# Peptides against a protein of PDB entry 2AKA: the designs that were tried, part 59

Target 1, 299 residues: chain A of PDB entry 2AKA
Amino acid sequence: MEDLIPLVNRLQDAFSAIGQNADLDLPQIAVVGGQSAGKSSVLENFVGRDFLPRGSGIVTRRPLVLQLVNSTTEYAEFLHCKGKKFTDFEEVRLEIEAETDRVTGTNKGISPVPINLRVYSPHVLNLTLVDLPGMTKVPVGDQPPDIEFQIRDMLMQFVTKENCLILAVSPANSDLANSDALKIAKEVDPQGQRTIGVITKLDLMDEGTDARDVLENKLLPLRRGYIGVVNRSQKDIDGKKDITAALAAERKFFLSHPSYRHLADRMGTPYLQKVLNQQLTNHIRDTLPGLRNKLQSQL

## One batch from the design tools (peptide; made by RFdiffusion4, then SolubleMPNN)

Design b2_p14_3_s4 (from b2_p14_3, 5 letters changed)
Fold by OpenDDE base, seed 3:
Structure b2_p14_3_s4 (fold): chain B 299 residues (1-299), chain A 14 residues (1-14)
Amino acid sequence: as target 1 above (299 residues)
Amino acid sequence: SEIEGLLELIKELE
């Protein structure tokens, strides 16, 4: 069962190498959310390392196919530099930045060409995600005025695919009704069949308010439900707070919060990772016959 | 071909 995700990894790598990503509807999870919604933090929490570019404005500017593989060793590999093993995750971050700039230039533009990154770690479950650029309203630097729409168009290339699951990341300290992630998900998945909701920044909500109704799937119901998480603050990230300690604090948050205590066992980053692993595995199983037939027709 | 190899792998997992 666990071998299905590695299979998709091989398919992703092969299709990326031949430039046929646009023609194939691979089973995958696309991560969508507004800028500063907490997408990068969620992914880094899965790995337990700081390895994604950080900064103001649009940080993720190319799709990042992040392939997590449970292994006895810890290292990363890029498809664009085969044979090189990265053991320093700061070097991973630098490589992402360099490879992004190589394709997009220095204008902070975007490119639909994916970066394929595989991370081997004893601390991860097998899981593949496609991290997409954060939705934004305001261009920065010398970005084109229509950068918002360029990003949306890029996202649509992924999320419109029938075999694409959508991890919609929304901050709790903003109006959920105005969530860019949920809006785009609703547009392409009106029945909520392919969307998994992630609610971040639960620890930053105003006193006396909570997201209980959302997390209980009562406000904007999704078939696959919602999972709340608590990420490190920007201060903690800048201070290089240990992710393990942050995960413990997250657990404590849910257990001690009057509104979330009863949901605590179905909340948090570790639970999210487990759920995504299971859902992706099942999704691959369901879609493999169709994928096989499609590949067969291309022979 | 690479596609043939992938198809074979898929068949093994079905």
Scores: peptide ipSAE 0.254, ipTM 0.855, DockQ to the pose 0.151
Fold by OpenDDE base, seed 2:
Structure b2_p14_3_s4 (fold): chain B 299 residues (1-299), chain A 14 residues (1-14)
Amino acid sequence: as target 1 above (299 residues)
Amino acid sequence: SEIEGLLELIKELE
């Protein structure tokens, strides 16, 4: 069962090539969260590169199918640019922006058509994630007034599928009861069976407060639990702080924090990556028989 | 077809 994630990658690529069939429920992890919740930082920390669009407002405007593949070499490939290997991750970022603009135009609109990006790296575990637009209530630029609902509708196309796991990214420095990510997850997964909670910005919580109860799965229980992470601050990002240094700082944060030190081995970005790899692998295994039957019915 | 190939691969991994 070593190559289950690559198998799903091939399925994703094949279905993208022949036209997305709405009737197919591929095992996948959809990443959801409010704007500025830290989704992009989590994904970039997996790769160890800055390659996702940044800015104010809605950064991700198309679903990004991010296929991480462990390899001896480091490069990226887009499905829409077959045969072109990107070794400069700044060029990867620019290509995402260009491809997004090609479909959505210059009005900062959204499109449900995915961008498929595969990253080969010795620093990643095999993992496929679907990064979705950040939930927002505030239109920016020439976005339509109903952009909030357009985003929600797009997200629902993914998260309502039974074979879709939900990576719900919520910032700790906001009331989790009002988390956009957890709200949408609860709407489609009321029993918390498909949702993995990620708590970001633990380092930005008010002095004297902590998210221990959440991380211990005692406040808003999810079957798959919560994992806390510490991303680079906006200052660190602007200052181009090295991701490796940030990951070391994250480890130090959990080990040194009186509320989190006992959880430190089950926290942080590297642990999250391992958990997601395992969760996705197991999920694929569990759904393969059903997937086979569905594929057979389409022949 | 590619789908048939993928089905065979799935079968091998089960």
Scores: peptide ipSAE 0.277, ipTM 0.866, DockQ to the pose 0.148
Fold by OpenDDE base, seed 4:
Structure b2_p14_3_s4 (fold): chain B 299 residues (1-299), chain A 14 residues (1-14)
Amino acid sequence: as target 1 above (299 residues)
Amino acid sequence: SEIEGLLELIKELE
């Protein structure tokens, strides 16, 4: 049996070509998190490159279907500009921004129309994620006053689907009980069957505090559990600190921390990639028969 | 049809 993730990639590309009018529930992982939760850093750490828009307020304003493909070469391709290979990931970032602005205009609005980005790299596992706009409470710039609800509505279009897994990204240095990501996940997945928790900013927690109970799945239990990660600081990002070095620092953090040492082999970005690859593969296997039947019934 | 195309993609890996 061939790798199932590339199949879903082809299906996603085909659906994008047809338009969003197809009421199809593809097996996928939607990434949700509040602004500044560390979501973009997690995704960039998978690729090992800086390529996502950064800034204050809403950065991701369209769904980004991020298709990671293990390859001997490193380059990116957009579905909207087939044949163009991007080897400079700064240009990838600029293309995301340009393509976003092309559809949303200059008012920092949002659009539910996805951008499809495929990244070939020797440093990635096969993995497809749908990055969604960060949840926000306050409009910025020329954003409409109801932008919070527009974002929520957009997220709900994805996370309410039965075949959608939810990667809920929450910062540890904030009250996890009030995590926007975990709240929306619990709203649509009350039994915690489709949600994978990611805890960021573990290195920024107050001295004497830790997220051990959360990471051990004892505080807010999820069937699929929690994985802690340590991202680069904003200073490190601005200073263009190497992601490879950051991953080494992340490993060191977990190994050296008294509260997390025993969990170290089940923490960190590399482990998260492996888990997501496995989870997605299994999820595709489980859902494909149902998807086939649904499509057949529509003939 | 588009649906037939999608079904063919699925069949390739079943």
Scores: peptide ipSAE 0.273, ipTM 0.862, DockQ to the pose 0.155
Fold by OpenDDE base, seed 5:
Order: C-alpha cells, then structure tokens, then sequence
Structure b2_p14_3_s4 (fold): chain B 299 residues (1-299), chain A 14 residues (1-14)
C-alpha cells in the first residue's frame, strides 16, 4: 500500500480544484502561532531550504498548504502553475510572494484562499502542513485595523475542524501563558487532544531559566506533548546560514544543555518531522472512514 | 461526479 500522506495530497488537490478545501474536514495539520514565533523557520528547517517570505510584520498572508514528499529528486511545484518545476527555492519564495500579492494586493492584507505548494526532496519525510498567518495585535502598513480579527477568523476556519491537528508554535523566551498559539488551541481543543506543542527560541531564554517543565508536559499538558526546537536567528537567516549546520547546532544545544540533555532524543527538528509524519499518518487512518461516509452521504 | 472521484481516492487509502 502507498503511503497515506501522498494519497491525501491528491485528495487535497482535488478538493482545491472543486473549491471545497476549506469546507471539508480533511485530516491535516494546521500551524498556528504569533508573529515571529518561528513557524516559517520550522517549516524551512523541514525542507532544508530558504523558501518562505520574510520581512517585518506579517509574513504568511494566505494559508500555505505545504506538501512535503520524500523523493529521489528535489524540486517544488505549485498547484496554481501545474507543470512548472522549481529547483531554485529562491524562485519558490518569489512565487509565493507574487501569488500572495496577486490576491491580497500590496497592502499586506490577508486572504483565506490557500496556496498549494508541493516539495519533493530526498531530505524530507512525507508531511503535509497548512501554514497559517501569524496572529498579530497591531496592524502594519496599509493593513486594515481589524487585521487581528481577520487572521483569527481565518485560523478558526481550519482549527475548528475536528480532523485538524494543531501545531502550536510558541517561543520559549515569552511567557507560555501568553502564547497566542496555545490560547487558540485551548479555545478549540480544550482537552488538548488535537494539539502538538512546538517550543522555539529555547536558545534565547534568559540565563538561569529553562522550559523543562513545558517540554516535559508538566505546565500545560497536551496529549500529544511538546517538542522543542532551535531555529536560526534572524541574523543567521539574513546571512544565509546553512540549515544543515543549524540542525547540527540544534542537536548540540539539546545535548549540552543541562536542562534538556535528558530529553535530547525527543527534541529537535528531525524528531519533530518524524513525529508529525507519524501523527498525520495515524490521523489519516483514523479519520478517513468518517470522511468517506460523509462524502457518500452527499451523493 | 467529483464526489465519486474523491471516494475512489479514499478507497485507495483503505
């Protein structure tokens, strides 16, 4: 039997073609977090390429359905431009920006219309994520004054779905109680059944402090637990620091940190990828029968 | 139909 995730990708593409992607409760993982929480960096670390828009304020302004497919070759394809293979991931970034601007304009507004991006790579596990706009409080540029609520409403279209898992990305150098990601997750998943916690910026915590209690699932328990990661700094990203080197540094960080060394084998981007692959696969298996029945009832 | 197509895809997953 083929892997379930690639097959669900075909379903996603088909749903997108008929305009039902947001309306159907497909098994998927939605990525949520505040602006600058490190969501985009986590996704880029999965691919091992710089390919997501960067800048001040809101980065992701449309849902990005990111379909990672393990393959012998490395290239990207967009659903909106079928047949075009991107091997330069800088061009991928530019295409995302262009396609975003095409729909939202240049005012840094948002749109609920997804961009579908498939990345083939020998360096990825099969994994599909829906990257959502970062939650914000303050409009920037020509953004509408209610941008915060627009983003929230858009997120709710995804995270309220029963078959949607939530990847809640929170920075460790901020109070977890104020995590936008965990707040929205708690709102729609009060029992913590669908939420996977990701803790970023562990390397930016004040000396003498750590997130051990969070990572050990003791502070705000989630059924699916927490995984800590260390992303490249903004300076490193701007300087085009190699992601492979960053992943090595991440491993070293966990192994050498007195508060995290005992958790090191269950931390870091590679482990997160593995967990998400497994979680999504199992989730697909569990939810597809229900989806089938729902579709059958619509015949 | 489109729904039938989707169901066929799901069938491949089961």
Amino acid sequence: as target 1 above (299 residues)
Amino acid sequence: SEIEGLLELIKELE
Scores: peptide ipSAE 0.277, ipTM 0.866, DockQ to the pose 0.155

Design b2_p14_4_s1 (from b2_p14_4, 7 letters changed)
Fold by OpenDDE base, seed 1:
Structure b2_p14_4_s1 (fold): chain B 299 residues (1-299), chain A 14 residues (1-14)
Amino acid sequence: as target 1 above (299 residues)
Amino acid sequence: MEELLQLIEELLAS
């Protein structure tokens, strides 16, 4: 049986070509979180490459449809420039920035128009995610004072869709009760049916504290549970620490931590990627019949 | 729309 995710990628591409139909709800996973919550780092860890824009403030300013495809070769391709294969992931980052600026201008504004990026790699599982702008309260540069609400409105265009799963990324070193990701998820998914919790920055928690209760799904229960991950520190990023080495360190972190050792096999980036692949595959299977019927009724 | 429907049918057949 063919993997459903690559075929849905074709559906997404076709849908993008004809424009969005508000009545169509494609099965997808939207990634939400506050600024610096670690969303982009999680995605980069899946690929094993540094390829997303970095910086302070709002980094992601357009939705990024990231299509990961398991392949014998490693390269990236954008929908807006088909035929151009990127093997240097720094060039991928630059293209994202350039394409973002082309649409948003120079004021660091946002646009709801997605960038579609496909990454072929032997190191990934088939997985498609929509990386959304990080929620923020403070405008930077020439951003309008209501940028917070513009971002929220953009996110709502995705997360309100019934067939949208929500990857809510929250840092452990902040009060989870005040998580922007979980707040928006709770608003549109009050029963926690569509939300997958990702807890980052577990390594940055104060000594003597842990997120065990959260990770065990006991504090703020989600049907799909929580997965903890450890991203590279800012020092590691600045030092260009290899992601592969970081993944090994992540595994070691969970195995050696008294509060997380018993959960270690259900934690970490590789496990998250596997779970998301399975979740998305099953979600596609469950939702496609309804999509078919809806399309047929519109013909 | 027809193209989308075709792709969905392909997905369902897979």
Scores: peptide ipSAE 0.148, ipTM 0.804, DockQ to the pose 0.099
Fold by OpenDDE base, seed 5:
Structure b2_p14_4_s1 (fold): chain B 299 residues (1-299), chain A 14 residues (1-14)
Amino acid sequence: as target 1 above (299 residues)
Amino acid sequence: MEELLQLIEELLAS
């Protein structure tokens, strides 16, 4: 059933070519969260490469349609430069930055125009995610004063769609009640039917505190539950700490933590990737018949 | 549009 995701990738590419019809909701997963919530780190952990823009303030400034494809080879391709294979993921990062700047300028503004990136790798499961700009409150640099609302409006274009699953990324070292991700998810998915919770920064919680109740789905229940992950620190990222080593440390963290050891097999980046693959596959199967009917009615 | 429909049918058949 993993083969459904690559086929939907072709649909996404086709939609991009002809212009997305607002009446057609492709099955997809939108990634939402506040700035510095750890969204980009989660995505990089899936790929096992550093390839996303980094910096202060807003990182993702255009929607990034990230298509992960399990393959015997490892390389990346952009829809905007077809035929060019990137094997150096630093070049991938630079291309994302360049393509972002091409559209938004150098003022750190945002654009709703997606960047489509496909990554082939033997280390990934088939998975497509739409990385969205991190929600922010304070404009930085030359950002427009209404940047918060621009980001919110952009997110709403995705998360309001019935066939959009929401990957809500929240840091554990902040009050969950103040999670931007869960707030927006609750707004558009009040019954928690389309939302998957990701809890980052579990390793940065104050001593004597834990997110057990959240991870056990007891605090703010989601039908699809919560998965905790441990990302590399900013220092580790800057120091180019190996992601494989970080994933091992993540596993060790959950296994050794008294509050999480009983959940360890249902935590961590590899498990998250597996769950998302399964969730997306099932979601595609469930939604495509309806999409077919809508498309037929428009012919 | 027809291509999209064909792709969807292919998906449903898989």
Scores: peptide ipSAE 0.133, ipTM 0.800, DockQ to the pose 0.096
Fold by OpenDDE base, seed 4:
Structure b2_p14_4_s1 (fold): chain B 299 residues (1-299), chain A 14 residues (1-14)
Amino acid sequence: as target 1 above (299 residues)
Amino acid sequence: MEELLQLIEELLAS
C-alpha cells in the first residue's frame, strides 16, 4: 500500500496551480494559534531546521502549505520556483519572506494565496500542514485597523471546511480558557471532533502549577486529545541552539516532571509528528471517497 | 477537474 500523504500532495499542488476551488474540501490539517503561541517552533521542530520567519507581531501573512516528505536527502522546494533545490534553510526563510512581500507588499498586509513548500528530509515523517497567520488584536506597521478581522476571516476559510483538521496551538503559561486557538476551534468544531490540541510552553508555567488536567483531556475535552511540547526559548533560538538538543531536553522535561512523567510517552514533538502522520493518513482514507463523489458530480 | 479525479482514483486504488 502506497503512502497516501505524498499522493495527496500531488492533489494539493494541482489545486494550487488552478486556484483553490472553494467547493472542494481537501483533507488537510490547518495550524492555528495566537501570536507567540509557539506555532512556528513546533513546525521547525518537525523539520529540525530553522526556516520560518520570526519576529514580533504578525509573521506568517500567507497560508504556508508545508509538505514534509521522508527522504534520504535533505532539501526544500517551492512550488513557485520549481527546479530550485534549497539546502540552506536560511535561504528558505528568506524566500518565504520575499515571496510574501511580493504579493502583500511591504505594509505587513495579508494574502489568502498560499505558499507551497515541500521539505525532503530523513528526519521527518510524511506530513502536510497548512500554517495560517497568527491571530492578533493590534495592528502593527502599516497594517489596516481591521487586520484582526482580516486574519480571522482568512482562518475561517480553512477551519470551517468539514475535511479540515485543526491543530490548535496554545501556550500553557497563559490562561487556556482564553486561548485564541481553542476559542476559534470550539467555534467551528463545537463537539471537538476535528481539533487536535497542542500545548506549548509547559516549561514556562509558574511554580506549583501544571497543565495535567488539560493534557489528560479532562478540562476541555477533545476527541483527538492534547499533546504537550516543549520548544526552545527565544534565547535558545537567537543563540541557534540545536533542535536535536532541544528535543532531548524536551524528553527529559516530561520524564522528570512529577505532573507529566506518567504521560511522557504520549508527549513531545516526536510523538506529535507520529500522531499527526497517523491522523492525516486516516483522515485522507476517510474523506477521499466523498471527495471523489463530489468531483464526479461536478463533471 | 478530470486530472484531479484521476489523482483521487489513483489514491483510492493505493
Scores: peptide ipSAE 0.143, ipTM 0.802, DockQ to the pose 0.097
Fold by OpenDDE base, seed 3:
Structure b2_p14_4_s1 (fold): chain B 299 residues (1-299), chain A 14 residues (1-14)
Amino acid sequence: as target 1 above (299 residues)
Amino acid sequence: MEELLQLIEELLAS
């Protein structure tokens, strides 16, 4: 079952090489969320490494096609520099930054041209995600005044596609009704058929409050439901807290919390990764016949 | 496009 994802990776690479990512409706999962919603932390937790750019404001400025491949070895490869194997994930981070700057310049602008990154690891399930720039309201530095709308337009190029699943990342310590991720998801997926909700920052909620109703899919129902996660704090990230230790703390959080204990087996980063692997695999199986027929009709 | 179709056929055969 998991073998379908690596094969779709080859399709993604081929599409990227010919610049047709915008025209073809490949089965994929697009990750959307506001700035600081915790998207990067979720992805890094899957890999178990720090490898994504960090900072204030808009950090992800190009789509990142992140292809996770279960392997006996651990290394990363970029499509734009074939043949180079990265074993130091700090070098991966630097390459993302350099490649981003190469295309966007130094103005902290955005580009719709994807970066394709493949990570081989014994610690990952086969999974491909498209990390998209975080939605923002305020330009920083020399960003154009309309950067908010540029980001939205870029996101729409992905999430409007029928074969695109949407991983909507929302922080629990903010009003969910105002979640940028859920708003855009609702706009393009009004029936909630393609959207998977991720609730971050559950550990940062005010005392006496919880997100139980959200996680139980009772507040804003999604067909594919919600999964809560607990990411490392910024302090922990800066202090280079071990991700393995953070995952253990996440498990402990759900098990010990009165409001979430009963959901603990369906929460947390490892469960999220498993669910995404399964959903993507099934989604590929369901959508490929239609894609084949479409391509055949165009030949 | 033919190459893409071949890849899809490979996927469907899996």
Scores: peptide ipSAE 0.135, ipTM 0.799, DockQ to the pose 0.099

Design b2_p14_4_s2 (from b2_p14_4, 6 letters changed)
Fold by OpenDDE base, seed 5:
Structure b2_p14_4_s2 (fold): chain B 299 residues (1-299), chain A 14 residues (1-14)
Amino acid sequence: as target 1 above (299 residues)
Amino acid sequence: LKELLELIEQLKSS
């Protein structure tokens, strides 16, 4: 049997070619969170490469359909430039920036038109994620005054879909009760059936505080639970600190932290990647029969 | 699963 995630990738590519049919709800994971919540860092940690736009404000300004494919080779491909293999991930970053600017201009506006990026790597599990713009309240540069609502409306196009899982990314060093990610997730998934919580910045919490209750699923319970991660600091990112070293530091963090040691085997980026692979695979298996029936009814 | 792909292709051609 063919792996289900690559199969859905082919379906996704096919749908992208004909335009997104609002009536077809492909199984996918949408990544949501406030600006600077650490969404892009989580995705880069999966790949083990720096390849996403960085900067102040809204960095992700178009949906990025990131298709990770386990392979013996390492390269990236964009749907908008078929046949070009990128082996330099800095070039991948530049292409994302260029393609974003091509559509949005230089005003830091947003567009709902997705960028489709496939990354082949021996270091990834099969996984497809849709990275969405970070929720923000304050327009920057030439952004329209209603940018907050534009972003929200864009997110809603994804997260309202029944077959969309929600990866809600929240920083631990902020009040989780005010998490933009968890708020939007609760709005569209009030029973917490489709939401996976990711807690970032655990290493930036004030001394004497911890997110143990959240990570143990005791605060704001989600059926699919919470996974804590530790991303590179902005200084480390700017300094191009190796992601492999950061992942080792993340492991050490959880193992050495009194509040998290008992959870360490169910925390961190590698575990998150595994969980997402499994959950997406299972979700695809559960939803494909319904999708097939829906497709058949449209023929 | 292959059937689903075939259905997608049929939809594209319609």
Scores: peptide ipSAE 0.023, ipTM 0.652, DockQ to the pose 0.313
Fold by OpenDDE base, seed 1:
Structure b2_p14_4_s2 (fold): chain B 299 residues (1-299), chain A 14 residues (1-14)
Amino acid sequence: as target 1 above (299 residues)
Amino acid sequence: LKELLELIEQLKSS
């Protein structure tokens, strides 16, 4: 039986081809979080490659529809340049940057026009995510003074949709009560029905503190719960530490940590990927009948 | 729109 996610990918591609004005609420997962919350690192850990733009400030400046497809081959392709297969993920990064700059110009502005990237890999589960610009309060460079609100408005275009699941990425080394990701999620999903919490930077928490209560869903309950992950440190990234090695270190972290050991089988990037695959699949199954009916009524 | 419906039908049947 063919996986539902690849089929929805074709639907997404078709909608992209006809323009964003299709008032269709496609089942999707939007990734939200503050700047440096670890969103890009989580996505790269799924692929096992460095392929997303890096830097200070706002790195993601357009929505990135990231379609992960389990395959025997490893390559990437963009919807805007069909037929070109990328096997060098550095070239993928460069293409994202180039395509972003093509639309936004040189002012480091943002655009709501998505980039559609499909990654085929034997190392991924079928999963589609929409990576969104990181929430920020501080304009950089030639960004307009209202860039915070522009980003927020862009995010709201996705997360307000009823069929949009929200992957709220929050760093553990910051006050969760002040999490930009959870704030925006709570605004549009006050009952926590559509939100999946991801807690990053668990390895960067102050000694004597832990996020156990958060991860056990006791502090700020979400129906879909929280999953903790450990991303590569900036030092590890700069040192080009292999993602596979980082995933092993993540597993070791949870297993060896007194506060998280009992949760270890429900933590980490591989588990997150599995959960997201399952949740997206189920979400697609639940939403497709309604989508079908909506489209049929428009004929 | 027709193409989209066809895709949805494929999804439902799969």
Scores: peptide ipSAE 0.023, ipTM 0.676, DockQ to the pose 0.098
Fold by OpenDDE base, seed 3:
Structure b2_p14_4_s2 (fold): chain B 299 residues (1-299), chain A 14 residues (1-14)
Amino acid sequence: as target 1 above (299 residues)
Amino acid sequence: LKELLELIEQLKSS
């Protein structure tokens, strides 16, 4: 079953090479959320490496097609520089930044042109995600005044596709009713058929408050439910805290928290990765026959 | 498009 994801990766790479991204409704998971919602941290926790751009403001400025492939070796490859294997994930980060700046310039603008990154690792499950720019209200630096709408328009190019699953990332320490991720998901998926909720920053909630009702799918029901995660703090990231240690701390958090202990086996980054692998695999299986028929009718 | 169809057929047969 897990072999379907690598096969779709090949299809995705082929479509990217011919510029047909807009015309093909490939089975995929788009990651959406407000700025600082924790999207990049979730992806890095899957890989177990620091490799995504960090900073203030809009960090992700191009769609990042992140293809995780379980392998005995650990390295990364970009579609735009075929044949180059990256074993230093700091160099991966630098390449993302350089390739982003090459297309967008230095004005911190955005581009809808994807970066395709494949990561081979013994620590990952087969999984493909499209990391999208974080939704924001305030332009920074030389960003255009309408940057909010430019980001929304870019996200809509992905999330409006019927075969696109939506990983909606929302912080628990903010009002969920105001979640940019859940708002955009509800707009394009009003019945919650394509949306998976991720709740971050559960460790940063005020004392005496919890997200139990959200995680139990009682507050804003999604067919695919919610998974809570605990990411490294900015201090931990700056201090180069080991991701393995952070994942152990996440497990401990859920097990020891009175409101979440009963959910602990259905929470955390490892469980999220497993669920996404399974859901993507099943989604590919369900959508491929229709995609084949569509393509055959166009020949 | 032909190459894409071949990839889809491989996906279906897997």
Scores: peptide ipSAE 0.023, ipTM 0.678, DockQ to the pose 0.099
Fold by OpenDDE base, seed 2:
Structure b2_p14_4_s2 (fold): chain B 299 residues (1-299), chain A 14 residues (1-14)
Amino acid sequence: as target 1 above (299 residues)
Amino acid sequence: LKELLELIEQLKSS
């Protein structure tokens, strides 16, 4: 069953090659959240490398299909650059930026055309995620005035699909009732069947406050529950703090915190990665019979 | 199309 994710990856690549990505309801996980919610940091923590575009405003401007593959070797490959193996993850970041600019131009616009990136690593579980642009209300620079709606429309192309799971990333240091991620998830998944909640910035909550009720699934119940994580601060990122050290600090945070100690074994980035691998594998197993029948009927 | 058919066959065997 561990080979189901690679199998779907091959389907995804094949459909991308023929331009039919938009018409197929492939089992996948779409990552949604407001700008600066911590989405990119969660994904980089899975890989253990800094490789995603960073900056102010909208950093992800195209869907990034991130295919993580457990391997004895560590390298990245782009579908648009077949045969080129990237071993320097800074070059991976630069290629994402360059490929984004090739399609969107220099105006920091968005495009619904995915970038397909496969990362082989001994440090990852098999996992495919679709990183989507961060939701925003305020256009910056030369962005069109309707950029908020363009982003929403792009996200809706993914999250409305029945076979799409939603990784809703929300910061704990903001009102979770106003979370952009949870709002869009509730709009398309009102019963909370397809949504996995991720709560970031637990270390940045006001003194005397905690997200225990959320993490215990008592505030806004999701069938798939919530997982808390602690990402590197912007200062840590700028200072190039090692991700391995950050993951150790995250574990220490949960173990030492009075409100989260009892949940510590069901929190943190490594646990999140494991849960996502399992949920995606199970979701593929459940959806493949229907997908096969649909594909056969279209041939 | 040939690749898609092969993938479908692999799905059947899974």
Scores: peptide ipSAE 0.022, ipTM 0.675, DockQ to the pose 0.101

